# Peptides against a protein of PDB entry 6TME, part 196

Target 1, 324 residues: chain A of PDB entry 6TME
Amino acid sequence: NRLKRAYIALQAWKKAFYSDPFNTAANWVGPDVCSYKGVFCAPALDDPSVLVVAGIDLNHADIAGYLPPELGLLTDVALFHVNSNRFCGVIPKSLSKLTLMYEFDVSNNRFVGPFPTVALSWPSLKFLDIRYNDFEGKLPPEIFDKDLDAIFLNNNRFESTIPETIGKSTASVVTFAHNKFSGCIPKTIGQMKNLNEIVFIGNNLSGCLPNEIGSLNNVTVFDASSNGFVGSLPSTLSGLANVEQMDFSYNKFTGFVTDNICKLPKLSNFTFSYNFFNGEAQSCVPGSSQEKQFDDTSNCLQNRPNQKSAKECLPVVSRPVDCS
Target 2, 324 residues: chain A of PDB entry 6TME as posed
Amino acid sequence: NRLKRAYIALQAWKKAFYSDPFNTAANWVGPDVCSYKGVFCAPALDDPSVLVVAGIDLNHADIFGYLPPELGLLTDVALFHVNSNRFCGVIPKSLSKLTLMYEFDVSNNRFVGPFPTVALSWPSLKFLDIRYNDFEGKLPPEIFDKDLDAIFLNNNRFESTIPETIGKSTASVVTFAHNKFSGCIPKTIGQMKNLNEIVFIGNNLSGCLPNEIGSLNNVTVFDASSNGFVGSLPSTLSGLANVEQMDFSYNKFTGFVTDNICKLPKLSNFTFSYNFFNGEAQSCVPGSSQEKQFDDTSNCLQNRPNQKSAKECLPVVSRPVDCS

## One batch from the design tools (peptide; made by RFdiffusion4, then SolubleMPNN)

Design b2_p20_8_s4 (from b2_p20_8, 8 letters changed)
Fold by OpenDDE base, seed 3:
Structure b2_p20_8_s4 (fold): chain B 324 residues (1-324), chain A 20 residues (1-20)
Amino acid sequence: as target 1 above (324 residues)
Amino acid sequence: SRDDKLKEMVAALKEKAAAS
């Protein structure tokens, strides 16, 4: 009996709670698991006459505990949302049995260990949110081989390079922000055909921006701020026909910010502050447009306020990185 | 398709969860 298995799993999970401040699991008593708070039943996909546990939503429950291996008995779960809790430990490998997993949100918890590779075993996964945890190590390249709509990795301890397989991703939203990623952005990034939003904020990324970024014609948000990028902005950025929010601040960029970038048709906010740009087009000047907001603070621009000193600029501007 | 049914089920679950 599927509900009996679910009962075993849920009771094991209740026992794994260290703290339940809102008494969320107070009604987790008896065999009627479909009445449990945060547990949602639906007709089984393979047999509509059978009721199964299909969803878990314990968002914002502030529960402290861990995920026991018995959760693998929840084989009919397609929705698993447990964000904003205090769950710790690792994601159990037994969750590989949840072959219907469609949305997995464990964000805002205290999970540790390497990337939860069990997520790669779910053939129907469309949404993966593991942000605001303590996951560490390398990002498996296989994550981008999956047909995901969204990938949230930000605010973890991931390190190493971004996999070249990123170009295979069909995700509309991908976040890498606030990790320890290093190396260059892969040139394959331009192959992300469905990308709308990508965020690299606050990593240790370096090198030149790949020209292939200009192929991301559907991107509306591109944030590469707070990294170690060098060289000039690619001229191909003129191809970002739908970009609305663009941020290159807090890098080591040099060169001239061109009209072709600042006159992008959908551009609303363009921040390129805290770099070493030595020139900008008139269209890039803050206040030049009522429809667009620019920030050119702390560059090497002449006749602009709040710029770096000559002492700070000269060593960098005089030795531009050739990205060709 | 099975995938379509799964998508629909998840959508319904999300609505139910939001209403709770």
Scores: peptide ipSAE 0.593, ipTM 0.954, DockQ to the pose 0.966
Fold by OpenDDE base, seed 5:
Structure b2_p20_8_s4 (fold): chain B 324 residues (1-324), chain A 20 residues (1-20)
Amino acid sequence: as target 1 above (324 residues)
Amino acid sequence: SRDDKLKEMVAALKEKAAAS
């Protein structure tokens, strides 16, 4: 009996709760698991005459606890949303049995350990949100081989380089922000066909921006702020026909910010503050446009307010990195 | 297809969860 297995799993999970401030699991009593708060049943895909646990939504329950291996008995779950809790430990490998997993949201918890590779075992996964946890180590390249719509990795402890397989991703939204990623952005980034939003904020990324970024025709948000990027902005950025929000602040960029970038047709906000740019086109000057917002603060620009001193600028500007 | 059915089921689940 599939519901019996679900009962075993859910009771094991209830026992794994250390704290349930809102008494979310108070009604998790008895065999009628479909009546449990946060548990949602549906007809099974393989047999519509059979009712199964198909979804879990415990968002914002502030539950402290862990995910016991018995959760692997929830083999019919396609929706697993448990964000904004205080779950700790690792994602159990037994979840590999949840072959219908479609949306997995464990964001804003206290999960630890390496990337939950069990997520790679789910053939139908479309949405993966593991942000605001303590996941660490390398990002497996295989994550980008999956047909995901969204990948949220931000605010974790991931290290190493961004896999070159990123170009294979069909995701519209990818976040790397506030991790410990290092190295260069892979040139394969330009192959991301469906990308709308990508965020690299607050990592240890370095090197030159790849020219291939300019191939991201559908990108609306591109944020690479708070990294260690060097060199000039690629001239190919003029190809970002749909970019609305662009942020390169808090890097080590040099060179000239061109008209071709600042006049991008859909550009709304462009922040390039806290770099070492030594020139900008008139179209890039803050206040030059009513419909566009610019920030050129703390660069090496002449005749602009709030710029770095010559002492700070000269050592960097005089030795520009050649990205060619 | 199975994938279409899965997508539809998940959509329905999300609506149900939002209404709870």
Scores: peptide ipSAE 0.596, ipTM 0.956, DockQ to the pose 0.962
Fold by OpenDDE base, seed 2:
Structure b2_p20_8_s4 (fold): chain B 324 residues (1-324), chain A 20 residues (1-20)
Amino acid sequence: as target 1 above (324 residues)
Amino acid sequence: SRDDKLKEMVAALKEKAAAS
């Protein structure tokens, strides 16, 4: 009996709660699991005459606890939303039995350990949100082989390089922000077909930006701020026909910011502050457009306010990095 | 297809969750 298995799982989970400040699990009593708060039943996909637990939504419940291995008995669950809680520990490997998993949101918790590789075992997964946790180590390259619509990895402890397999991703939104990623952005990034938003904020990324970024025709948000990027902006950035928000601030970029970038047709905000740019086109000057906002603060620009001193600029500007 | 049914089921679940 599927509901009996669900009962065992849910009772085990209730026992794994350390704190339930809103008494969310107060009604988790008895065999009628479909009446449990945050538990949602539906007809089984394989047999519509059978009612099964198909979804869990405990978002914003502020529950402290862990995920017990008995959750693997919830084999019919396709939606698992438990964001904004205080769950700790690791994601159980037993969740590999949840072969219908479609949306998995464990964001804003206290999960630790390596990337939850169990997520890679779910054949139908479309949405993965593990942001705002303490996941660490390397990102498995296989994550980008999944047919995911969105990948939220930001605000964790991931380290090492971004896998070259990123180009295989069909996700519209990918966030790497506020991790410990290092190395260069892979050249394969230009192969991302459906990318709308990508965020690299606040990592330890370095090197030159790959020219292949200019192939991201559908990207509306590109944020590479707060990294260690060097060299000039690729001329191929003129290919970003749909970019609305672009941020390269807080890097070590040099060279000239060109008209071809600042005149992008959909560009609304372009921030390139806190770099070592030594020139900009007139179209890049803040206040030059009513429709576009620019920030050129703290560069090596002549005749602009709030720039770095000659003493700060000279050592960097005189030694430009050749990205060729 | 099975995938279509899964997508529909998840959509319905999200609606139920939002209404609760």
Scores: peptide ipSAE 0.635, ipTM 0.961, DockQ to the pose 0.965
Fold by OpenDDE base, seed 1:
Structure b2_p20_8_s4 (fold): chain B 324 residues (1-324), chain A 20 residues (1-20)
Amino acid sequence: as target 1 above (324 residues)
Amino acid sequence: SRDDKLKEMVAALKEKAAAS
């Protein structure tokens, strides 16, 4: 009996709660699991005459506890949303039995350990949100081989390089922000055919931006701020026909910010402050457009306010990095 | 297809959860 297995799993989970401030699990009593708060039943996909636990939504419940291995008994769950809690520990490997997993959101918790590789075992996974946790180590390259719509990795402790397999991703949204990623952005990034939003904020990324970024014609948000990028902005950025928000601030970029970038047709905000740019086109000057907002603060620009001193600029500007 | 049914089920679940 599928509901009996679900009952066992849910009772084990209730036992694994250290704190339930809103008494979310107060009604988790008896065999009628479909009446449990945050538990959602639906007709089984393989047999519509059978009712199964198909979804869990405990978002914003502030529950402290862990995920027990018995959760692997919830084999019919396709929706698992438990964000904004205080769950700790690791994601149980037993969740590999949840072969219908479609959306997995454990964001804003206290999970630790390496990337939850159990997520790679779910053949139908479309949405993965593990942001705002304490996951660490390397990102498995295989994550980008999956047919995901969204991948949220931000605000963790991931390190090492971004996998070259990123170009295989079909995701429209990918976030790397506020981790410890290092190295260059892979040139394969230009192959992300469905990409709309990508965020690299606040990592240890370095090197030159790959020219292949210009192939991301559907990207609306590109944020690479607060890294260690060097060199000039690729001229191929003129290919970002749909970019609305672009941020390169707090890097070590040099060279000239061109008209071709600042005149992008959908560009709403372009921030390139806190770099070492030594020139900008008139179209890049803050206030030059009513439709676009620019920030050129703290660069090496002549005749602009709030720029770096000559003493700070000279050693960097005089030694430009050749990205060719 | 199986994937279409799964997508539809998840959509329905999300709506139900949002309404609760």
Scores: peptide ipSAE 0.646, ipTM 0.960, DockQ to the pose 0.965

## One batch from the design tools (peptide; made by RFdiffusion4, then SolubleMPNN)

Design b2_p21_1_s1 (from b2_p21_1, 13 letters changed)
Fold by OpenDDE base, seed 1:
Structure b2_p21_1_s1 (fold): chain B 324 residues (1-324), chain A 21 residues (1-21)
Amino acid sequence: as target 1 above (324 residues)
Amino acid sequence: DKRLEELHEKKKKETEAKLLS
């Protein structure tokens, strides 16, 4: 009996709670698991006459505990949402049995260990949110082979380089922010055909921005702030016809910020502060447009307020990085 | 199932909210 298996799983999970401040699992008693708070049942896909546990929603329950291996008995779960809790430990490998997994949200918890590779085993996964945890190590290249709509990785402990397989991603939203990623952005990034939003904030990324970024025609948000990027902004950024929010602040960029970038048709906010730019087009000057907001603070610009000193600028500006 | 649909819609809204924050 599928509900019996679910009962075993849910009771094991309740037992794995260290704290349930809102008494979310108070009614998790008896075999009627479909009445459990945060448990959602639906007819099974293979047999509409059979009721199964299809979804879990324990968002914002502040539950402390761990995910026991018995959760692998929830084989019919397609939606698993447990964000904003205090769950710790690792994601159980037994969840590989949840072959219908469609949306997996464990964000804002205390999970640790490497990337939960069990997520790669789910053939139908469309949404993956593991942000605001303590996941660490390398990002598996295979994550971008998945047909995901969104990939939220921000605020973890991931390190190493961004896989070149990123170009294979069909995701519209990808967040890398506030990790420990290093190296260059792969040139394959331009192949992300469905990308709308990408965020690299607060990593250790470096090198030149690849010209292929300009191929991201559908991007509305591009944030590469707070990294170690060098060189000039690619001229191909003029191809970002739909970009609305663009942030390159807190890097080591040099060169001239061109009209072709600042006059992007959908651009609303462009922040390029805290770099070493030594020139900007008039269209890039803050206040030059009522429709666009610019921030050129703390660069090496002449005749602009709040710029770096000549002493700080000269060593960097005089040795521009050639990005080819 | 209505409940599952509602859950999906909630998640969608939550996702959108997270993107805007």
Scores: peptide ipSAE 0.023, ipTM 0.653, DockQ to the pose 0.065
Fold by OpenDDE base, seed 3:
Structure b2_p21_1_s1 (fold): chain B 324 residues (1-324), chain A 21 residues (1-21)
Amino acid sequence: as target 1 above (324 residues)
Amino acid sequence: DKRLEELHEKKKKETEAKLLS
């Protein structure tokens, strides 16, 4: 019965393929679905004597097509990996029936529409990768209520603000890069207890950086480059005891880059180029350390090479944003 | 199923690699 349902689902999916350049589904013939390329069976959790489809791996198959609603019949699937294909359309709501979903990777495809809220219905989900698609609209706040190890959202069309619920996330890695997120980084960010890496690159984020970033004691990578952030760097950044890679480049930051930031004990790379900083401590100067790399290019620094002109600097530096 | 075990091991490694990158 369960394998019969899987057969129906997989045949519907094969029918939904527009192109299969590597003939991945060439052997998807007959009722023995466990022999299908990219289909993996295991004993059912409720009955070890029954085989079920527990995993799908079609990574790097270059398949063009869509996900039909019949995939909801794959109720025993815990691993669904279909990255680096050309699947289009939306993620079917019928996948809500896949209550054992543990890892869901649909990255590097042509998916469109809003955030796939069906992912929020999976109680045991630990890994979500939807990067490099065309998902759009608001990010549901509930995504951060999930006990996810990693959240990959980069290279999509998501917009609006980052939810305040981000502080509830238990994820070690979160990527927002290359979307259209706007507004400020929520102050609740400091509550992300397991955070190691967070990336905001290439959005429309603005405002002052929250002081609460300094509470991220376990963060090793913090990248906020290519946004519209303003004001001075928070003094509380001195609390980032484990940060190794830090990037604030291509923003509108002003003020002085302090020793307390540049002397962070684990800091290896600190890029603050293409801003409006008007001063830096000696410890921040590129070449001042053999252990650390700095980039101060295209700021408003006196007696440094490759800086902005006085004409470009004066209007911004003379009117610094007060983040207090 | 041996194939699923292999897949689980591969995916675990892949997941770990993603978490470390």
Scores: peptide ipSAE 0.021, ipTM 0.632, DockQ to the pose 0.067
Fold by OpenDDE base, seed 5:
Structure b2_p21_1_s1 (fold): chain B 324 residues (1-324), chain A 21 residues (1-21)
Amino acid sequence: as target 1 above (324 residues)
Amino acid sequence: DKRLEELHEKKKKETEAKLLS
């Protein structure tokens, strides 16, 4: 029966634990899996008279181990939350059998290998959190075809370019932060109609920012700091009517920071420090507003404190990248 | 199941918190 399969899966998982410092699995004994700590049962959707394992919550258990293939026997699981552990290895492909998967959180672990493509097989997935792991390689473009509310990819080892399919995403929050993504931000980014927060922090992204960013009228947080972006800020950024937090620091931007950007109506924090900007509007000057916070540190601005030397600025400012 | 319902509510709140972070 279904609980027997769950028993097999959970016992295999317990066996796959190397360390259980809080003795979370201490009561994982016997056939009554519904009594197991972190295991939650409910009536099956297809047969209300049958009790099944519908959820796993092992968050913050500090368990060291791996996910055995027998977890694929947990076919009724809709919620799988195992964040803040020390699980290692790969996400088993056998989890493709968990067709009811709705929320999958494996964040803050030691998972390795390529993007867990098994997550793409779940038709009803709404929440995917794989951040703070060691996933590597290319991001599959199909991730943005999923009807996800949020896509948390930060603090991994993902490489290559951001797929152009990003424009298809209906997610409100997407984070790429602290990976090894390279290339340009796709122009299709402007098609992300539900986007509220996007974070690119600490990658190897380069090129000019696409003008299409200005089409993100619902975005409240836009952070592109700590990359290799060049050229001027797009004038179309004046279209970010709802942006509150904007960070372009630690890039190679040049040109003039305009009033149209600094006077954005909802802007509360705008950081453009550690670039090569050679001018800013008065509205961009730190301390010019009580309602807005600006940071213009370490640019090529005249008559401002804490700027780069002429020696550092001249080679870059004299040869601005044309983004047209 | 009461435990599952509680879990759902808890996870919903956690999900919302993640979205706001």
Scores: peptide ipSAE 0.022, ipTM 0.637, DockQ to the pose 0.084
Fold by OpenDDE base, seed 2:
Structure b2_p21_1_s1 (fold): chain B 324 residues (1-324), chain A 21 residues (1-21)
Amino acid sequence: as target 1 above (324 residues)
Amino acid sequence: DKRLEELHEKKKKETEAKLLS
């Protein structure tokens, strides 16, 4: 009996709670699991006459505890959302039995350990949110071979390089922000045909920006701020026909910010502050447009306010990195 | 980061809507 298995799983989970401030699991009593708060039942896909646990939503419950291996008995679950809790430990390998998993959100918890590779075992997964945890180590390259619509990895402890397989991703949103990623952005990034938003904020990324970024025709948000990028901005950025928000601040960029970038048709906000740019087109000057916002603060620009001193600029500007 | 927070909240609401439908 599927509901009996679900009962075993849910009672094991309740036992794994250390704190339930809102008494979310107070009604988790008896065999009628479909009446449990945060448990959602639906007709089984293989037999519409059978009722199964199809979803879990414990978002914002502030529950402290861990995920016990008995959760692997919830074999009919397609939606698992437990964000904004205080769950700790690792994601159980037993969740590999949840072959219908479609959306998995464990964001804003206290999970630790390596990337939860069990997520790679789910054939129908479309949404993965593991942000705001303490996951660490390397990102498995296979994550981008999945047919995911969104990949949220930000605010973790991931390290090493971004896999070259990123170009295979069909995701519209990908976040890498606030990790420990290093190395260059892969040139394969330009192959992300469905990409709308990508965020690299606050990593240890370096090198030149790949020219292939200009192939991201559908991107509306591109944020590479707070890294170690060098060289000039690629001229191919003029190809970002739909970019609205662009941020290159807090890097080591040099060279000239061109009209072709600042005149992008949908650009609403372009921040290139805290770099070593030594020139900008008139179209890039803050206040030059009412429709566009620019920030050129703390560069090496002449006749602009709030720029770096000649002493700070000269060592960097005199030795530009050639990205060709 | 404000943008990341907004995106997080948006996805939470979307999830709730799907589960209740």
Scores: peptide ipSAE 0.027, ipTM 0.680, DockQ to the pose 0.362; fails the geometry check

